# Ledger of designs, part 121: peptides against a protein of PDB entry 6O8C

Target 1, 262 residues: chain A of PDB entry 6O8C
Amino acid sequence: VGLRYEKISLPKIHPRYDLDGDASMAKAVTGVVCYACRTASTLLLYQELMRKGVRWLVELVKDDYNETVHKKTEVVITLDFCIRNIEKTVKVYEKLMKVNLEAAELGEISDIHTKLLRLSSSQGTIESSLQDISSRLSPGGLLADTWAHQEGTHPRDRNVEKLQVLLNCITEIYYQFKKDKAERRLAYNEEQIHKFDKQKLYYHATKAMSHFSEECVRKYEAFKDKSEEWMRKMLHLRKQLLSLTNQCFDIEEEVSKYQDYT

## One batch from the design tools (peptide; made by RFdiffusion4, then SolubleMPNN)

Design b2_p20_2_s4 (from b2_p20_2, 12 letters changed)
Fold by OpenDDE base, seed 5:
Structure b2_p20_2_s4 (fold): chain B 262 residues (1-262), chain A 20 residues (1-20)
Amino acid sequence: as target 1 above (262 residues)
Amino acid sequence: DEELKKREEEIEKWEKELLE
């Protein structure tokens, strides 16, 4: 998952003065830095979209959590009610047992009571699991989305704009080198200016590539890695919530079997 | 000559910036 981009590098810049070669080199450099600008923009857009997706998913999972909690609460109430009713029934039958009237029925009811108590015990485990999930989703928890705001590149960094400025400078030099090439031969002063512009081109290009690599690509990769890890954990958590919900339904179904005795 | 001198100064500045 993530945007694929080509690894780019600057062409070798030869120190030799060559109008044809320098024009060609400048063209290549312009192309590379242009690609860097576009790529940086694309990477930024991807991250912004992912941040929106992360926020959306967090809300979705919170809703799932709340639904599960509500279902669990419902089941607990139902189960507790059933247990209380069965306990009352047990007491009645115990009194009847003293007069030898309904020993078989008492046994059955007692078994039901035991089963219900076991189900009640399982609710504690579900509650603990829900609490764990809640803690993970809470601010500062392991599944908090704070990383999405910290990792990666942001519009406020103005990386694309910075690269664009450098690209503009490089492009201007490239166009000048095209003109120089057309002249075939330059006067001494013009030749010296050309040489200086070549150095300028190199410095701007190097700065652009360094910025692209360190401030755009590296941070993007870090964001990508964090996002993938976080997404996997969130998906797993959703599965856990689903499992807990299913457990609640299973308990509810089991309790419903005994409602006739209440 | 003045333009060349300015260019040299700019290059020196860029070198410093690249080393930062």
Scores: peptide ipSAE 0.020, ipTM 0.603, DockQ to the pose 0.131
Fold by OpenDDE base, seed 2:
Structure b2_p20_2_s4 (fold): chain B 262 residues (1-262), chain A 20 residues (1-20)
Amino acid sequence: as target 1 above (262 residues)
Amino acid sequence: DEELKKREEEIEKWEKELLE
C-alpha cells in the first residue's frame, strides 16, 4: 500500500574551482532536485486521492449502519408483536386451567414465551453495539476522519511550488555552468560570479533536499501509516455491522417459527 | 561588480518568491 519512491541524495560538492567538474555537479544536482519535485507532486496527488477515498468509505459505512439500524428496528417490532400475542394466549390458557382444561398446551406456550424473552434480551445487546458504533463514527469519535485533513501534505502547503522555485534557481546556475565550461577559461569577474553561483547552488540544493525530506516525505509517511491504521479499523467496523445484521436475521428466523402459535 | 550584484538580486528575488 502506498507509493514507492527512491531515496535520493545530493552529489558531493567539491570546493575546488573546476569548470568541468562544476558543470557536471550542477547537472547532477538539477536531476536530483527535479526528481524531488516530481516525487513531491506524486505524493501529494496520492494523498488527495486517499482523502477522497476516506470520505467515500465513511459515507459507505454510515449507510451500512443505517441499514443495520433499520433491520434491527424491524425485528424489534416483529418480536414485540409476537411477545404480546403469546402473552395474551398465556392469559387465556391460565383462565382455562382454573377450570381444569388443557394444562399440557399451557406448558408449551409458556416455553415459547420464555424463548421470546431471551431473544428480546439479545436485542438489547445489539442496540448497545449499534450505539457504540454510532459513537465511534460521530464527530470526535475514534473513527473520525479529521486526521485525513490534518496529516500529510496539502496543496495549500505549496511544497511542489517551493521545490519548483528552487529547481528553477538551480537549473539557471547549471545552464550558466554549462556555458562557463564551454569557455574553458573565465575572466576574473566571471570567475568570481561562478564561485558565488556555486555557493548559491549548494544553498538551494540543500534547502530543496531538506524541504523534500522533512515536509514532503516525512509527512507523507505519517499520513500513510495513519491511513492504514484507520482503514483497518474501518474494515473491522464493517465486519461488526455485518455480524449485527446477521444476528437480526437469525432472530427474525427464530421468531418466525412461533408465528403459528400467535 | 554590477553583474555580481545583478545575480545577487535575482537570487534574492527567487528567495522571496519561495517564502510566499
Scores: peptide ipSAE 0.021, ipTM 0.596, DockQ to the pose 0.063
Fold by OpenDDE base, seed 4:
Structure b2_p20_2_s4 (fold): chain B 262 residues (1-262), chain A 20 residues (1-20)
Amino acid sequence: as target 1 above (262 residues)
Amino acid sequence: DEELKKREEEIEKWEKELLE
């Protein structure tokens, strides 16, 4: 789950002045920071796509919820209608019982009435469950998606751009070190510049790696973990909705058995 | 019910995707 990336580290930077070694080191640093830039971009893209997915899933679940509510409402109407009709029938048969007529039929109808009332009671449980689900999906609820907007990295953070700037600086120094290497020997002033550039390279590289680690990777991991947790909860909720829908269908089917008496 | 079956399949799909 999530994007896999390789752990990167900077090569060892030796303080000794060595044109060949410095060029090689600079090349390696350039490669590492380049990888960091690409990785940061990929991680950002992943998060943006996930945010879209989260929003989509929320809407999907809301639709499922609404459909379930609609089905529940339909069943309630049907059930209530059936109950009312059975109650009327019961009253008629009760009057007949006063003259000792239709006693067996009255018993059957009364049993049906009792069963329907039990089904009606179960609707209350379904309603409470739906209300709970609604509360969880509501703003500030357990399944709110506000975290998706807060956690992780965002385009506005400009992390990729910041890393790219550092990469550009590093690359420039690397190319200079390649030239220096080709010269095999530098004049005093050029040597001093080389040494200073090496320090700058180190500075830029460490800054890039710190930024990558702290502002890109760490935040991404936090986002990933939170997204996985949230997704599991959402999937569970969808299962609950499906269960409630099935319960509604079951009730409807049972009610249909008694419609002949209404 | 075909609709319920489709929903179950969708949930299963999402579960698989999450576990990958």
Scores: peptide ipSAE 0.005, ipTM 0.333, DockQ to the pose 0.006; fails the geometry check
Fold by OpenDDE base, seed 3:
Formats: structure tokens, C-alpha cells, sequence
Structure b2_p20_2_s4 (fold): chain B 262 residues (1-262), chain A 20 residues (1-20)
């Protein structure tokens, strides 16, 4: 689903020198950039939590895979044992048939043998499916989680800190503009400083917004999209594993029906 | 002029901090 946030934009900055207007503008800019900082922090936190979740899910699915493989192995062993026993029985009955014509019993046992061999053949398909799943989960596979470490924003990028620095610069100018407003009129030198600060405020604000949009929001959205896609694939894979497990149980159940004949 | 220079220096300082 992801996080919802409001689209923000900078207020219009008028080039005209106006102490009241400039103070109001600076206040608004401060608010916008402050929101950007908070939003960036939230987006970062979300991504970090998602990365933890991804790692957890990978381990969970690997465990499921291992359990399925184990179950499959058990079934194969049981099935092979049953086949070997029934083959021995067939041989015995073949010998007896030569003496007493026990054809009916031999036919039944032979049919069971044929059924068991069919079940054995199905194990190959299960094995192939498991191998495919393993390859997908392996490093470099289609379901590798390397993207989670590459995509999006990370604490090491220091995006929030960078935005905070810009916010601090803007805030200082805002406070100065508030003081300037209180003076009602500035001396020539102070007026020139005010004009200069206004230009700097614009520079910092635009830099902050660009950084927020390009480095924080855009990368977050890319991460979100990839995470959603990956998650869907992982869930599907889990369903596949469950299906394979059920197939193993079905085979085991069928084999158990013939154990009395072995 | 001196006050303007001080403001410029402060901004430069903040810009450096941003790059860290």
C-alpha cells in the first residue's frame, strides 16, 4: 500500500522588497520545507521497516522450502521401499503361479506395482518444481532481495540531515525577516542584507524541494513499486510450495493404502 | 558591507555543512 503524503509546493516569491510580504513568504517556505523534512524521515523509516520485513519473509520462505524438500524426501524413501517390497512379492507370486496358477492374486499385485510406479514418476515433477523454486530464491535468482538494499533511500544517504541543514538556513532567514518586519523600515545597508537573504532563502528552498523530490520521493516510489511486485511473487511462491507439500501428502496417503500388500 | 560579508560567510558555512 505504501505511505500517503500531500504534494507540497513552494509559495510564490515576489521580487519586490516588502518587509511584511517577505516575512510571510519566509514563514510559508519554512513550513513547506519543514514538512519535507518530516516526510522524508517518514519515508525513510517505512523503507527500513520494509527491508526488515523482506529479510524476514525470505527466511520464512526458505524454511518453508526446506520443510517441503524434507517431506518430499520422506515420501520418496517410503515409496521406493514400497515398490521394492511389491516387486519381491511379484516375484514370489510368479513362482507360485507356475505351480498353482494363482493368476488372480498376481494380477492384483501387478496392478498395485503399476500404480506405485506412476506415483514415482510424479516425484520427478515435484523435484523439478522444487529445483526451480530453489533457483529463484538463490542469490542472483528472480526472487533475490538484493533490490531492497539498492533501491530507495538509506540512512547513509543523509537525506534528512541535508534537508535539515537547509531548513535551518531558511529558518534563520525567517527569524531575521520577522525582526525586519518589526523594524518597519530598514537602513540602506540592512535593506541590502535583507534583499540578499531573500535570494539565499529562495536558493535554499529550491534546493531543498529539488532534493526532496528527486532523492527522497522518487526513490521511495521506485522502492515501493519494486517491493510490491516482489511481494506478490513471493506470496505466489509460497502458494506453490504449499501445493507441492499437498501433493506429497496425497502421494503418501495413496502409498499407505498399499502397505498392507507389501 | 561588513554585515553583508558576515551573512555571506554564514551561508557558505551552511552550504559546507550540507555537503558533509
Amino acid sequence: as target 1 above (262 residues)
Amino acid sequence: DEELKKREEEIEKWEKELLE
Scores: peptide ipSAE 0.021, ipTM 0.595, DockQ to the pose 0.062

Design b2_p20_3_s1 (from b2_p20_3, 11 letters changed)
Fold by OpenDDE base, seed 2:
Structure b2_p20_3_s1 (fold): chain B 262 residues (1-262), chain A 20 residues (1-20)
Amino acid sequence: as target 1 above (262 residues)
Amino acid sequence: SKIEEARKLREKALKEELER
């Protein structure tokens, strides 16, 4: 989800000298470029806020990862302890059987041991998954946030300021064209100045619109697309971490059933 | 735990049997 903005275009600039038409055209151009300035500012602000959000989310996911690793470690310790205790018991029963002593409980203990070993084997899968997640979150990983610093527009680009300078030039010409319109007729020299200013207006307006389109809008759209893709991947990773955490809890619960016997 | 207690009892019994 990104910011919505309206597609803007310059009005048609007629080559004919017309004081009324030129004033109206200049007004329209001023409005369009003014909108471009405001839009560029808004798009920049959005990107800056999104960059902050990205950094925040990375830290949140890292915290989730660390919690999952901690839980996994706790479960491994508990499971290993339980396995060692059962193995000691198995050894005792094996010795008793060699001496022809009845070991009616051997079957039950052996079954528990087998189940615990299966649970232990599943820890390897959890570990590999955590390692994969860690690699993806690393600075060079697939989910690194380096793109957020590279893509889009930045305050250092001074795009808004550049557009504002052009807008100021355009606005100045517009105000002059309003005065020219009020005079109804211009002397030859003033008419020539008006025609030259109209050309300047065209150049400033075209430059502003090109800059807005190529340096603001295009880069914003690229940033938006990358942010959406990255966000989906991060959310999926969070779900994966949650799944791994739940698996750890499931193992812990299963082990607890046998701890009551040990 | 119950298993640990049982283990200790059986270890004791085994020791006694081996000493006979």
Scores: peptide ipSAE 0.019, ipTM 0.496, DockQ to the pose 0.373; fails the geometry check
Fold by OpenDDE base, seed 1:
Structure b2_p20_3_s1 (fold): chain B 262 residues (1-262), chain A 20 residues (1-20)
Amino acid sequence: as target 1 above (262 residues)
Amino acid sequence: SKIEEARKLREKALKEELER
């Protein structure tokens, strides 16, 4: 999801001297470049808001990660405690079995021990997954937010201000052409000035549109594409963290069943 | 813990048996 903007183009500029046509053309050019300025400002604002959102999401995911690590640690401690208690019991029953006592109970306790060891082995997989996630979130990792600071347009680029300067020049010429139109006929010197101003108008307009397309729109689109890709990966990572958390809860629940026996 | 209580009882019983 990104900002939708309309593709704008300059009107055709006719080389023929026509006071009515030139005033109308200048008005249209002013409108187009004005739209470009507003659009550039909106695109910049969107990117700045997205950068804030990216930073916020990174912190949120880091919190999710820390919670998962904490939960895993608690489960490991609980599981290890349960295993140690069962192992002590197994040793007692093994001694009793040497004197032909408690064979059935030893079998049951041994089975519980085996199940607990299997649960413990699964913790290694969880740990490996958490390490992978940590590496991806680390500085320089695949999910680092460095792209958000590099891609797109920034206030320091002064793109809107540059466009505004060009718009001011264009607007000045437009107002002059409006006056020229009202005069209906110009003296020779004024006619020559009008023709030169028309060339200046073309130059400023072309420069504005080129700057808008190359420095504003193109960079915005690159930022948008990177943001969408990054967001998809971050959402997937959050789902992975949730899955790992659920696995920890499942293990904790299973261990709790055996704690009643310890 | 029921297992720990059972373990202690069994360990005590085993010691008593070995002392006989």
Scores: peptide ipSAE 0.018, ipTM 0.494, DockQ to the pose 0.330; fails the geometry check
Fold by OpenDDE base, seed 5:
Structure b2_p20_3_s1 (fold): chain B 262 residues (1-262), chain A 20 residues (1-20)
Amino acid sequence: as target 1 above (262 residues)
Amino acid sequence: SKIEEARKLREKALKEELER
């Protein structure tokens, strides 16, 4: 579950010159852009933490894969050894059968051999599944973590710093408007400066909100969506690995029953 | 192991029969 943030919007900026209204508006704008800065920082931190988590999970799954491959290899060796021993036994009993001896026992051993061969054939399916998993985890595979480095916002983008610069400009104008309000009436030149500053405030605020929306929020949401999808796929892959491991144990257990007879 | 033991015993018996 990603971080929840509130949708923020700029207050309506009235074109009319009003010292009280303009000071109040500037205060509100300062608050909104300040919230945007804090939110952008929080969203960035979240993404950085998620990237660390992704890297950790990839290594964990690789370890699980390697363990499964090792177990599979062990089972293959054991199974092949058992098959070879049974085949030697079958050959001996076939010679005895030519002399009309021990036909019933030959049948039993032959059945065991057939069962072992079936188990051996199932290993091909396990191998193909492991190869598929390996391909998915490989560089450029469907479960590669390259997206985590490409998607979202990064410290190098300096989005928080850019927003902070705009916030500083807005805050300066707000403080001036607070002073202007205290004067109750401005001289003509000061009034014109106030009007120009109000326009500057509007431009800075709009730029800040656009940057926040397009470069911070949108990219964060894209990162979040991709991370959720990737996480689901990774969890599914881990379940597949567990299933394959269990299949290997099942084969080993079945082979062990026959090893006690060999 | 039991099968291998049985196999060896039978192989021995077969050899003895073939030598008779």
Scores: peptide ipSAE 0.019, ipTM 0.488, DockQ to the pose 0.349; fails the geometry check
Fold by OpenDDE base, seed 3:
Structure b2_p20_3_s1 (fold): chain B 262 residues (1-262), chain A 20 residues (1-20)
Amino acid sequence: as target 1 above (262 residues)
Amino acid sequence: SKIEEARKLREKALKEELER
């Protein structure tokens, strides 16, 4: 899961003044930093897409939760109604038994009542599970999506733009080194400028690579890891909701068997 | 429901018997 990217490193920069070597080195550095810029942009895009996905999934799961709560409520109402009806019947039969000895019928109704009460008791477990899920989805809960806003890189960080500025500086030096190479020999002043530019190139390249590694790659990896963990937990929660929904349906089906008699 | 109907019938019968 996640984007794959190649590990990049800067070429060795030799301190020796060599117009051909320096041009080749500058070309290589430009290529590496260019790759870093593109990679940083791709990593940022991935994270932004994931953030959208996270928000979407949160809303989806909240909807699933609400549906489950609704179903549970429906079942509770139905079950309570059935229980009340059976209790009224039991009272009538108890009175009749005193007069007509209808013991067998009373026993059957009492058994139904007992079964319904057992079903009712299971609702407490479902309610507790729903409350747990609600707490996990609530702000500050274990499944809160606050991490998605805190972790990783953001457009506001301007990381890609910062890298691009450094790339521009490096590219300018590279083009100058191409010209210098074409001259084959530089005057003393131009040679000194070339040497200074080589130092600048090194500085910019190092800064770019450090920024890429520390502010782009590292933060991306942290975001990726958190996203994977969070996603796993969310999927598990959805499965739990489905299970609870199915339990409600099972109870409803069982109650319906007795409703046909009521 | 069948049970409710049966309950009502029996309740009626019981009332009649208790009034005798």
Scores: peptide ipSAE 0.018, ipTM 0.504, DockQ to the pose 0.340; fails the geometry check

Design b2_p20_3_s2 (from b2_p20_3, 12 letters changed)
Fold by OpenDDE base, seed 2:
Structure b2_p20_3_s2 (fold): chain B 262 residues (1-262), chain A 20 residues (1-20)
Amino acid sequence: as target 1 above (262 residues)
Amino acid sequence: KEIKEAEELRKKLLEEELKK
């Protein structure tokens, strides 16, 4: 589950000139945009950490894959060796049977041979599954981590910095509005400046909120959703690898039962 | 364009105030 954040909205901006109200409004706007900056930073950090985690997990799964392949290879070698030995034994007994010797023992050895061949056939399925996993983990595969580099927000986007610039502009206006409030009444020119600054504040605030919502939050949510989907698939793949490993061990155990016959 | 005009006006007003 991703980071939780509160939905924020700008306070209502009244068009009427009011020094007290404008100062209060500016303070509230400053607070909201400040929260947006902090939240954007936190969301970015989360994504960066997740990207590192994704890369780590990919490497871990690749290691698991390699270990499974190694184990499978060992089992195949052992199984093939056992099959060859049993086949030699079968040939010897077949020759003996032609002279009417040891016919009862040939049946048992033949049955073992048949069982070993069945085990060998099952290795083909394991191999196919491993090949599928390999293809999925490949750079162009379905479980590639390319999405982690594409989705979401990145430091290069400079979203936090852009928001911070807007926050600085807003904060400056807020401080001026505090001064204006303290004056209780402004001269005509100062009043006009105040009105213009109020419009500018609105512009900056709206731009900040739009940027936050569209470029930070939306992209974060997309990243989060994609990461969750990808993670589920990776966990399933790990379970599949474990299953394949266990199958290899099972085959090895069965083969070991017949080593005494060779 | 309107914002630029407003900013220019603001600057002019500020300059006039500084001259007083």
Scores: peptide ipSAE 0.062, ipTM 0.645, DockQ to the pose 0.002
Fold by OpenDDE base, seed 4:
Structure b2_p20_3_s2 (fold): chain B 262 residues (1-262), chain A 20 residues (1-20)
Amino acid sequence: as target 1 above (262 residues)
Amino acid sequence: KEIKEAEELRKKLLEEELKK
C-alpha cells in the first residue's frame, strides 16, 4: 500500500510574448510546482513513518523469536525430564523381568521411550530452524533493515526545501506577470525584463520537475518496492516462528500424555 | 507413581527370596 500521487507535467510554455498567456502559464506552473512540493513532503513523511514501522516490526519479530526460544527451552527441559524418568522405569522393569515378572509392561514402557526419543530428535530440527531465523535477523543478515536507512529520501537531503526555493522564485515571477497583465502594455524595458523572467521561470520550473522526478519520486518508488519485499519476508518469517511455536506445543502436549507413567 | 509401585514390588520380591 503506497501513497497515490498524480503524475504531473509542466504546461506548454509558448515562446511568444503574451501578457495574458504568460500570466496564465505562470499560474499553472506555480500550481504544478506547488503540488510537487506538497507531494515531496508527503512522500518524505511516508518514508519516515515506514522507517519507524520497520524498526517496530523488527523489535516485534525479535520478541516473537525470544518467546519461541523460551518455549523451546521449556519443552526441552520437560522432555528431558520425562525421558530420564522413563529410562529409570525401564531399568526397574528390566530388573524385575530377571525375577520372572510380566514382560508386557516393559514393552509398553519401551515403546513410550522410543516415542520420546523421536520427539527429542525433532527438537534438533527446531533448534536448527531457530538458528537460521536468528542468523537472518542478525545484523548483516538477509532480513537486515539497513536498506531502510539507505534507500529513499531523507530529511537531510533537503529536497522539500530545495523545491520550495524554486517555488518561491516561480511564485515571484507569477505575481509579477499578474501585474504585467494588469498594465495591459509594457514599455520596451519592462517587456525585455518580462521575457527574461519568462526564461527564468522555465529554468526554475524545469529544475524543479527534474529534481522532483529524479530525487523524490524515483527514490521513493525504490524505497517502496524494497519495503514491500522486506515486509513480505518478515511476515513469512513470523509465520515460520508461529509454526515452530506450534510444534513446541504439540511436543509438550504429547509429553504430557506420558507424565502419568512417571 | 508407577515407579514407586514397581520399586515396592521389587523390595517385596527381594524380601521373599531372602526368606527362601
Scores: peptide ipSAE 0.000, ipTM 0.307, DockQ to the pose 0.313; fails the geometry check
Fold by OpenDDE base, seed 1:
Structure b2_p20_3_s2 (fold): chain B 262 residues (1-262), chain A 20 residues (1-20)
Amino acid sequence: as target 1 above (262 residues)
Amino acid sequence: KEIKEAEELRKKLLEEELKK
């Protein structure tokens, strides 16, 4: 899970003045920082897509929750109705027994009543589970998605743009070093400019790599780790909801067996 | 349905006891 990227590092920069070496070094630096820019953009895009996915999944799970609650409520109503009807039947049979009617049917109905009461007690556990799920999904709950807005990199950080500016500066120096190399020998003033530009290139490159590593990669990895953990928990929660729904269906099926006695 | 039948039977039995 997640994007694979290669760990990048700057080439060694030699302090000695060398037109050929400096041009080659500048080319390599340009390539590395260019890769950093592209990678930063890709990592940002991934995070933005994941944030959309997180929001989508939250809504989906909320819908699942509401459906489960609805089903539970339906079953409770049906079960309560069935219990009331069986209780009425029990009372009628108890009165009939006083006038020498067969006790066998009363025993059966009483057993059904006991079973229905047990089913009713199980509804309490389902309710408690639903309440737990609701609390986890609520704002500030354990499955809140606030982390998705805080963790990682964001377009507002302008990391890609900042890196691009540095890349542009580096590229400009690289092209100048290509020209310098073609001249084979520079005058004193031009040589001094070349040396200063080499220092600038180093400064821009190190700044770019530091920014990339600390602000782009590190934050991305943190976001990725949190997203994976959160996603696993959300998927597990969906399975729990499905289990609760199935329990409601099972209870409904059991109740339907006893509706003929009403 | 069974409840209604049981109630009807109960009424009949009560009526028979009252006739004795």
Scores: peptide ipSAE 0.000, ipTM 0.314, DockQ to the pose 0.352
Fold by OpenDDE base, seed 3:
Structure b2_p20_3_s2 (fold): chain B 262 residues (1-262), chain A 20 residues (1-20)
Amino acid sequence: as target 1 above (262 residues)
Amino acid sequence: KEIKEAEELRKKLLEEELKK
């Protein structure tokens, strides 16, 4: 899971003045920083897509939760209604027993009543589980998506643009070094400029690589790790909701067996 | 300061080359 990228490093920069070597070095540096720019852009895109996915998943799970709560409520109403009807029936049979020996039928109805009461007691556990899920999904809960807004890199950080500016500076120096190479020999003043440009190149390249590693890669990795953890927890929660839903259906099915007696 | 001086020198040299 996640984007794979190659570890990049700057080529060794030799302090010696060498027009051919400096042009080759500048080309290599340009390539590395260009790769960093592209990679940073890709990493940013991935994070933005993940943020959208996170928001989508949160809404989906909230919908699932609401459906489960609704189903639970329906089952509770049905169960309570069934219990009340059975209780009325029990009272009628108790009165009849005073007149006629219908003990066997009363025993059966009483057993049904006991079973229904047990089912009703299980609803408390489901309710508690739903409350726990609600608390986890609530703002400030364990499954809050606040991390998605805080972690990683954002377009507003302008990391790609900053790297691009540095790349432009590096590229300009590279093109100059190509020209210098073509001249084969530079005048003293031009040679001094070349040396200064080489230092500038090194400065820009180092700055670019530091920015890439510290602001782009590191933050991306942190975002990735948090996203994976969060996703795992959300999937588990969704499974829990499904389990609760199934429990509600099971109770409903069992209650339906006794509706024929009411 | 040295970088600024080098840049100024570069500009002057470029201007002189364009005038040849």
Scores: peptide ipSAE 0.055, ipTM 0.605, DockQ to the pose 0.002

